# Ledger of designs, part 68: peptides against a protein of PDB entry 4KTY

Target 1, 266 residues: chain A of PDB entry 4KTY
Amino acid sequence: YVLNDIGVIFYGEVNDIKTRSWSYGQFEDGILDTCLYVMDRAQMDLSGRGNPIKVSRVGSAMVNAKDDEGVLVGSWDNIYAYGVPPSAWTGSVDILLEYRSSENPVRYGQCWVFAGVFNTFLRCLGIPARIVTNYFSAHDNDANLQMDIFLEEDGNVNSKLTKDSVWNYHCWNEAWMTRPDLPVGFGGWQAVDSTPQENSDGMYRCGPASVQAIKHGHVCFQFDAPFVFAEVNSDLIYITAKKDGTHVVENVDATHIGKLIVTKQI

## One batch from the design tools (peptide; made by RFdiffusion4, then SolubleMPNN)

Design b2_p14_6_s3 (from b2_p14_6, 7 letters changed)
Fold by OpenDDE base, seed 3:
Structure b2_p14_6_s3 (fold): chain B 266 residues (1-266), chain A 14 residues (1-14)
Amino acid sequence: as target 1 above (266 residues)
Amino acid sequence: SEKLDLQEIVKSSK
């Protein structure tokens, strides 16, 4: 078994799938040291560093800069004046080495950058990992497992009321591990996501969530299974907010979210 | 000239 240090990330649209090469560089000089440094910054004890469940959860938190001065600062507003545009990165090595050198968060990342760096982190620490791209990926903001889209009476989206969102695509990671903390059968691939989307027990982190559990509709298992489930399987609920304060459900779309999930074979 | 940036989308029901 050989881990590749170069990968492919899928992006674009569901009907126009595109690929980008990404250099993980998990074997490059200084990268392992940086991954250990990341765990040091997280104040992770030595006993936990051998546990892929704990490591992947810590990595999920630390690859993003929120809460803990982690590796990457996200930016989605097309303003990248104080760093490197997300699209300019071609691999994880420069990002991780900059973080180690400066000891400050690196600007800027979006989902595939977070996923790329996180993939390096996992692989560097001996955890089998891959990047997954979900087209039409839901972002449940109010933890109700559905996308509530509020419309004005004219049919336009009410941006003030609509807090949930859908990404054209979103990248996260799957990490391979046993899950002795879960029932038998829910080991294997675990969804983990370092892109800061929602707070999970005090930090912007996500996972590990059992892919098998999610596939079978089990959202009661740690960690963050409801959120990951919603990303791939939430219904779109279109609600007209009338001027009189009443809400009317106009439409329900149960097929839009999670239209396609793509990953490169390990 | 390919756009890599993530885009939030909300499609209208109408």
Scores: peptide ipSAE 0.089, ipTM 0.730, DockQ to the pose 0.170
Fold by OpenDDE base, seed 1:
Structure b2_p14_6_s3 (fold): chain B 266 residues (1-266), chain A 14 residues (1-14)
Amino acid sequence: as target 1 above (266 residues)
Amino acid sequence: SEKLDLQEIVKSSK
């Protein structure tokens, strides 16, 4: 979780699981220095740099370019004319060195690119980390712990009303740390995510959220536990928007989200 | 292909 410099990332679909290699390169020349530079750009207080809770939260913010001119610009519109297509990256080293050299965000990434770079960042700083892939990953945009899918009377999705979405797959990270700020038993693996999805207390960041707490249905603990919980355990609520403006719940699917969660085992 | 690697929003319907 710290010493391996090459990994495997799962992607694709639940019925067609695919793997790709990713070079983390945490021991390559200049990479540790770049990780320190990232924390410098975040203006992170020196006293906090030894705290994995603070470091992982800052990392989740800084690996994406939003808010703070962090490392990677995300793109999901299949237009990558001003940079490198997300699929072209094979590891973290080129991205991090480009960021350090140019001092500007690197284009472009999607979830596995964010997760790959973030994994390097965590490992460089001595935080055990791994990448997790969730198939049928929910994106709850209004923090109500459910996926609200609005349908027209003909059964088609009303895209105007439907704000929540489901990714075919999504990658994030788990980082190993103690959580003295949480009740006993909620240390260990913490979900952290650098893919810019939702604003968390003023920044596009996510975590650390206790995996154990989430598994036991505890979403009241910092950070961003409701969002992470929703990613893996949201119910799909199908709501028909009637012509008269009324909304009727037509169906609830409690089995669709989080069909499979995969991580590489050592 | 590159498209096969990309994240996509799953389409839902009744």
Scores: peptide ipSAE 0.362, ipTM 0.823, DockQ to the pose 0.136
Fold by OpenDDE base, seed 5:
Structure b2_p14_6_s3 (fold): chain B 266 residues (1-266), chain A 14 residues (1-14)
Amino acid sequence: as target 1 above (266 residues)
Amino acid sequence: SEKLDLQEIVKSSK
């Protein structure tokens, strides 16, 4: 995982799975220096830099521009006037080097770009990492472990009431580390996500969340386990908002979210 | 195409 400088990222739809190559370039000139610079910008102390838990958490915050003028600015509104369209990137190197040179966030990214850059960051710092793609990935906004979909009486989504959303696909990272801060057995792969989705204790960051813990429903373990759990295992709750202001649960779909989770094996 | 690569919010309906 650490040695591979070119990867494959899965994207698209669950019924139309696509792959794209991504050059991580963790060994390219200036990349390690840039990763160190990222940690410097985060004001990460030297002692913390040896802890993959802290490093991955800081990385999840700093790879996105929110809060801290980190590496990448996300854009999902199809407006890329002041930068590079997310699809134009082919690897992490140009992004990281631009960030280092300009000392300003690079525009623009979406999940696979964030994941690609984050993967480079992790691997560059000696943390085994891989990109994971989840199809029908939930975005829980209120940390209730379910997707609350509010519908008008006509069946249309009430966008004002509906805060939760589902991505057709979402990419994040898994990083390999021990978790001495967790009970025995919850080390190994940890979900970390640099795509700015939710605030976690004051910053747009996510993880590390123990994959094993999540698989066994242990959402009480740090960090952000409830959010990651919800991404892959949320029920869709369809609620009709009546004209009289009452809400009625009309349907529950327990099979929609997280239909397929894939990662490159090699 | 570029558009085909983008993340999209899945629309829900009754």
Scores: peptide ipSAE 0.364, ipTM 0.819, DockQ to the pose 0.134
Fold by OpenDDE base, seed 2:
Structure b2_p14_6_s3 (fold): chain B 266 residues (1-266), chain A 14 residues (1-14)
Amino acid sequence: as target 1 above (266 residues)
Amino acid sequence: SEKLDLQEIVKSSK
């Protein structure tokens, strides 16, 4: 999880699973220096740089460009005229070296690009890390642990009322660390996510959230456990908006979200 | 192709 510099990322659809190679390149010239530079740009105290909890949380913020002129600009609108299309990247090295050279955010990324670069960052700093792909990954935007899908009477989605969304797939990272800030038993793998999805206490970041806590429904544990829980466990609530302004729950689907979670084993 | 790699929002319906 630290020494392997080439990985496989799962993507596509749950019924058509695909894989792509990704070069992490954590041992390539200038990459470790760039990771240190990222922490410098974050103005991270030296005392915190040895703490994987703080490092992974800072990394989740800095791998995306939002808030802090971090590494990658996301784009999901199929407009890439001012940079590189997300699919053109084959590894972390070119992205990180460009960031270090230009000192400006690199365009563009999507979830697997964010996860790939973040994986390099974690491994460079000696944190065991892996990429996880979740198919039918929920994006809960109001922290109510459910996907509220509002429908018109004809069955079409009411885009005005529907704020929550579901990705066909989403990639994030798991980092291995102890959690002395949590009760005993909640160390080990921690979910961290650098794809800018939701604001977490003032910044677009996510985690570390204890995987064990998520598995046992302990959403009160720091950091961002409710959001990560919702990504893999939220129910789909289909609500019909009536013409008279009333809302009626038409259906509840408790099996759709997190249909498959995949990670590569070394 | 590049388009096949893209992350997309799933469109839901009744």
Scores: peptide ipSAE 0.369, ipTM 0.826, DockQ to the pose 0.130

Design b2_p14_6_s4 (from b2_p14_6, 7 letters changed)
Fold by OpenDDE base, seed 3:
Structure b2_p14_6_s4 (fold): chain B 266 residues (1-266), chain A 14 residues (1-14)
Amino acid sequence: as target 1 above (266 residues)
Amino acid sequence: SSVLDLQEIVNSLK
């Protein structure tokens, strides 16, 4: 998980799994230097740079440009006139080197680009890491651990009221580390996500969240376990918003989110 | 949609 500099990212649909190659390039000239530069930009203390918990959390914040002029600017509007379309990237090297050279956020990324760059960052720093793809990935916007889908009386989605969303797929990372800050058994793979989705204690970042904890329904452990749990296990709550302002639950789907989670075996 | 088929699918869940 550290030595491989080329990987595979899963995408597409749950019933039509697709893969693309991604060059992590963690051994390429200037990449380690850039990763150190990223931590410098984050003003990370030297004493913390040996702690994979702190490093992965900082990385999750800094790989996205929000808050701190980090590496990548996300764009999902299919208009990429001021940079490189997310699909044009083939690896992390060009992105990281551009960031280091320009000292400005690189445009543009989407989830697999964020995950690819973040994977390079982690591996460069000796943290075993892999990219994970979650199909039907929920984005809980109001931290209630469910997907509230508001419907008009005619059955159409009320986009104004519906703040939560679902991605057909979403990519994030898992990083291997011990978690002395958690109870025994919750070390190992930790979910970390650099795609800017939700604010976590003042920054767009996510994790490290114990995969084992989440798997067993423990969402009380740092960091961002509720959000990651919701990504893979939210119930869909269909709510009809009546004209009089009342809400009626029409349906609950507890099986739709997190249909499949896949990662390359390395 | 993007070339890599990424999309929000809230409207298609029902």
Scores: peptide ipSAE 0.177, ipTM 0.806, DockQ to the pose 0.167; fails the geometry check
Fold by OpenDDE base, seed 4:
Structure b2_p14_6_s4 (fold): chain B 266 residues (1-266), chain A 14 residues (1-14)
Amino acid sequence: as target 1 above (266 residues)
Amino acid sequence: SSVLDLQEIVNSLK
């Protein structure tokens, strides 16, 4: 999880799983220095740089450009005129070196690009890390642990009543660390996500969230456990918006989100 | 990645 500098990222659809290679390049010239530079840009104090909890949380924030002029600008609109299309990247090295050289956010990334760069960052700093792909990944935008789908009376989806969404797939990272700030048993793999999805206490960041906690439904533990839980386990709530303004729950699907979670073993 | 068309999901249930 630390020594491998080339990996495979899963993507596509649950019924059509695809793989792409990714070069992490954590041992390439200038990459470690760039990771240190990232922490410098984050104004991370020296005392925290030895703490994987703090480092992974800072990395989660800094790999995306939001809030802090971090590494990558996300784009999902299929218009990439002012940079490199996300699909054109093959590894972390070019991205990180460009960031270090230009000292400006690099355009553009999507989830696997964010995850790839973040994986390099974590591994460079000695934190065991892997990329996780979740198919049918929910984005709970209002923190209610549900994936709300609003329907008009005619059965058509009303996309204006919620900002909740479902990704065909989403990639994030798991980092291995102890969690002395949590009860015994909730160390180990921690979910961290640098794709800018939700604001977490003032910044677009996510995690570390205990994977064990999430698996057992413990969403009360820091950081961002409810959001990560929702990504993998939200119920689809089908709500009909009546003309009179009332909402009626028509159906609940507890099986659709998180159909498959894939990660590579070392 | 892309955001799924929820209408397709809804239609698949009908």
Scores: peptide ipSAE 0.529, ipTM 0.925, DockQ to the pose 0.870
Fold by OpenDDE base, seed 2:
Structure b2_p14_6_s4 (fold): chain B 266 residues (1-266), chain A 14 residues (1-14)
Amino acid sequence: as target 1 above (266 residues)
Amino acid sequence: SSVLDLQEIVNSLK
């Protein structure tokens, strides 16, 4: 989880799983220096740089450009006129070296690009890390642990009322660490995500969230456990908005979200 | 668009 500099990222559909090679390049010239530079840009105290909890949380914020002029600008508009299309990247090295040389955010990334660069960052700093792909990944927008899908009376989605979203797949990272800030048993793999999805205490970041805590429904544990829990275990609530303003629950699907979670074994 | 692109699928869940 630290020594392998080439990885595989899972993507596609749950019924048609695909893989893409990704070069992490954590041992390439200038990459470690760039990772240290990222922490410098974050103004991270030296005392915190040895703490994987703090490092992974800072990394989740800094790998995306939001808030702090971090590494990658996300774009999902299929234009990409002022940079490199997300699909054109083959590894982390070019992105990180570009960031170091230009000292400006690199365009553009989507979830697997964010996850790839974040994986390099974590491994460079000695944190065991892997990329995880979640198929049918929920994005809870209102922090109620549900995917509220509002429907018109004809069955079509009411896009004005529906604020939550579901992605065909989403990639994030798991980092291995102890969690002395949590009760015994909630160390080990921690979910961290650098793709800018939701604001977490003032910044676009996510994690570390204990995988064990999430598996057992302990969403009260820091950091961002409710959001990560929702990504993998939200119920789909189909609500018909009536003309009179009333809402009627038409259906509940408790099995659709998080249909498959895949990671490569080292 | 690339097959790699992240896709919102809310509309397909109806």
Scores: peptide ipSAE 0.165, ipTM 0.801, DockQ to the pose 0.161
Fold by OpenDDE base, seed 1:
Structure b2_p14_6_s4 (fold): chain B 266 residues (1-266), chain A 14 residues (1-14)
Amino acid sequence: as target 1 above (266 residues)
Amino acid sequence: SSVLDLQEIVNSLK
């Protein structure tokens, strides 16, 4: 998890799994220096740099450009006029070296690019890390642990009321660490995500969230466990907005979100 | 990645 410098990222559809090669390049010249530079830009205290909890959380924030002029600018508009299309990247090295050289955010990334760069960052700093792909990944933006789909009486989706969304797939990272700040048993793999999705206590970051805690339905533990839980386990709630203004739950689907979670073992 | 069309989800599951 630390030594492998070439990986595979899963993407596509749940019924048509695809793979993309990604060069992490954590041992290439200038990469470790760049990772240290990222922590410098974050103004991270030296005392915290040995703590994987703090490091992974800072990395989650800094790999995206939001809030802090971090590494990557996200874009999903399919234009990418002022940079490199996300699909053109083949690894982390060019991105990180460009960031170090220009000292400005690099354009552009999507989830697998964020995850790839973040994986390099974690591995460079000695934190075992892997990329996870979740198919039918929910984006709960009102923190109710549900994927609320509002419908008109005619069965059409009400886009004004429906704020939550579902990704065909989403990539994030898992980092291995102890969690002395959590109850016993909730160490090990921690979900961390650098793709800017939701604000977490003032900036776009996510995790570390205990995978074990989430698997057992414990979402009360730091950090961002409710959001990660919702990504993989939200129920689809079909709500009909009636003409009289009342909302009626018509259906609940507990099987649609998080149909498949894939990670490479090495 | 892309955001799914929720209408397609609705149509497929109902």
Scores: peptide ipSAE 0.546, ipTM 0.930, DockQ to the pose 0.921

Design b2_p14_7_s1 (from b2_p14_7, 7 letters changed)
Fold by OpenDDE base, seed 4:
Structure b2_p14_7_s1 (fold): chain B 266 residues (1-266), chain A 14 residues (1-14)
Amino acid sequence: as target 1 above (266 residues)
Amino acid sequence: GQYKLNFNDFAPAK
């Protein structure tokens, strides 16, 4: 989880799982320096740099460019003007070195790129980390732990009534650490996500969220457990929006989100 | 629809 500098990222669909090789390159020249530079840009206190909880949370924020001129600019518009298409990257090294050299956010990334760079960051700093792919990953935008699907009275979907959405697949990271700030048993793998999705207490960041806590429905534990829980366990709530303004729950699907969560063990 | 798409048609990596 720390020594491997080449990995595999899962993507595609649940019934057609695909893999892409990714070079983490945490031992390459300049990468450790860049990771330290990232923490410098974040103005992270020196005392916190030895705390994997703080480091992973800062990394979650800094691997994306939002808020703090972090490493990567996300783009999903299929244009990618003034940068590199996300699909062109094959590893973390070029991205991190470009960031260090230019001192400007690198364009562009999508979830696996964010996860790849974040994985390098974590491993470079001695934090065991892996990439996790969730198929049919929910994006709960209003923090109600549901994936709301609004229907018109005629049965057609009205996507304008909610910002909730489902990714075909989504990649994030799990980092191994103790959680003395949580009850016993909730250390170990912690979900962290650098893909900018939701604001978490003022910044686009996510985690660390205890995987064990999430598995047992403990969404009250810091950080961002409700969001991560929703990513993997949201119920689809089909709601008919009546013309009179009333909402009627028509159906609930508890099986669609989080069909499969895949991660490489080594 | 409410599905967002991450890139899913990768060419072989060089």
Scores: peptide ipSAE 0.307, ipTM 0.828, DockQ to the pose 0.122
Fold by OpenDDE base, seed 3:
Structure b2_p14_7_s1 (fold): chain B 266 residues (1-266), chain A 14 residues (1-14)
Amino acid sequence: as target 1 above (266 residues)
Amino acid sequence: GQYKLNFNDFAPAK
């Protein structure tokens, strides 16, 4: 296959979809070496480096700095004093080369930066990959496959009780691979996500989760299918937290999450 | 164009 080293990332709003060019640069000097270095830092066995399932899972962990001093430090509080603002990056090359040279996590990234770097990592290692943008993407924090939004009696969100969250948009990756570890039919595109969102068996990582399995409502298949499923198909449960400690469900919205999922066809 | 940052958004259901 001929892989493009420049791509497009979708962002913005559902009613105002925007695109941004991103230079993956998987063929640039030093990038392959850096990807190998990333796997070295992860202490990945050589025997596993030829397995896209293992590689993508390791990549999802290592592209973020959490747990293992991986590539990118995330920041979502508009404070980027000790690095580069996420919006300033135009591609993966500078990030990966900085990581390789400094051997320290690079600051800062948000979802599209994580996805961009992860896409480079995957493509560099011969794994077909693309970036997916999900508008109104759920972040299930308590693993109940729904968004629990707790409200005060005055109608304001109770931030202390509300652990779940919804991103205006979220970018992750899909990687193409066979899944001999899954039943027939669940190979193909696999969702993988390097943006640190939830702990998956001890590390901030996500996937590979079979897209076909998720589309058919199968969340029992490794890896992290429930989380990915929730990202695109969670109900919003609005719960009023009464002063007496009781909870009352005020409303349920089954249409808000996953309004649109967009990707550039590879 | 300016890239839009991620943010957590909760809007009450109507």
Scores: peptide ipSAE 0.218, ipTM 0.701, DockQ to the pose 0.241
Fold by OpenDDE base, seed 2:
Structure b2_p14_7_s1 (fold): chain B 266 residues (1-266), chain A 14 residues (1-14)
Amino acid sequence: as target 1 above (266 residues)
Amino acid sequence: GQYKLNFNDFAPAK
């Protein structure tokens, strides 16, 4: 989880799983220096750079360009005329070296690109890390641990009322560390995510969230456990908005989100 | 569809 510089990222759909090779290149020339530069740009104090909790949280913020002119600009609208299409990247090296040389955010990324670059960042700094793919991954917009899907009376989605969304698949990272800030037993793998999805105390970042805590429903544990929990365990709540302003729950699906979670063993 | 989906795309720019 530290020494392997080539990986496989799972994507596609749950019934049509696909794989993509990704070169992390954590040992290539200039990459470690770039990772240190990233932490410099974040103005991270030197004392915190040895703490994987702080490093992974800063990394989750800095791998995306939001808030802090970080590494990657996301784009999901199929308009990539002012940069490189997300699908054109084959690894982290070119992205990180471009960021270091230009000192400007690199265009463009989507979840697997964010996860790939973040994986390089973590491994460069000695943090065991892996990429995780979640099929039917929820994006809870209002932190209520539900996917609220509002329907018109004819059954069509009311896009104005529906703020939550679901990814066909989403990639994030898990980083291995102790968690002295949590109760005993909640160290180990921690979910961290650099794809900009929701604000966490004013910045687009996510984690580290204890995987063990998530598995046991301890969403009160820092950081961002409710959001990560929702990504893998949200119920779909289908709500019909009546013309008289009332809401009627038509159906609840507790099995759709997080249908499959996969990662490569290294 | 029954719900809104977001899709990550491996297709090249058009």
Scores: peptide ipSAE 0.165, ipTM 0.749, DockQ to the pose 0.076
Fold by OpenDDE base, seed 5:
Structure b2_p14_7_s1 (fold): chain B 266 residues (1-266), chain A 14 residues (1-14)
Amino acid sequence: as target 1 above (266 residues)
Amino acid sequence: GQYKLNFNDFAPAK
């Protein structure tokens, strides 16, 4: 989880799983220097750089360009006129070296690119890390641990009222560390995510969230456990918004989100 | 019955 410099990222659909090779290149020339530069740009105190909790949280913020002129600019509109299409990247090295050279965010990334670069960052700094793909991954917008899907009276989705969304797939990272800030038993794999999805205490970042805590429903544990929990275990709540202003729950689906979570063993 | 849900269906190009 630290020494392997090439990996496989899963994507596609749950019934049509696809794989993509990704070169992490954590040992390539200039990559460690770039990772240190990233922490410098974050103005991370030297005392915190030895703490994987702080490092992974800072990394989740800095791998995306939001807030802090971090590494990657996300784009999901299929228009990439001012950079490289996300699908054109084959590894982390070119991205990180471009960032170091230009000192400006690199365009463009999507979830697997963010996860790939973040994986390099973590491994380069000695933190065991892997990429995780979640199929039917929920994006809870209001932190209520459910997907509120508002329907018109004809049964069609009301996109204006529906703020929550679901990715066909989403990639994030798990980092291995102890969690002395949590009760005993909640160390180990921690979910961290650099794809800019939600603001977490002032920045677009996510984690570290204890995987064990999530599995046991302990969403009160820092950091961002409710969001990560929702990504993998949200119920779909179908609500009909009637013209008279009343809301009626039509159905609840507890099986749709997080149908398959895949990670490659190193 | 279940309703059709809108997805963010972006994926790497082949």
Scores: peptide ipSAE 0.032, ipTM 0.691, DockQ to the pose 0.052

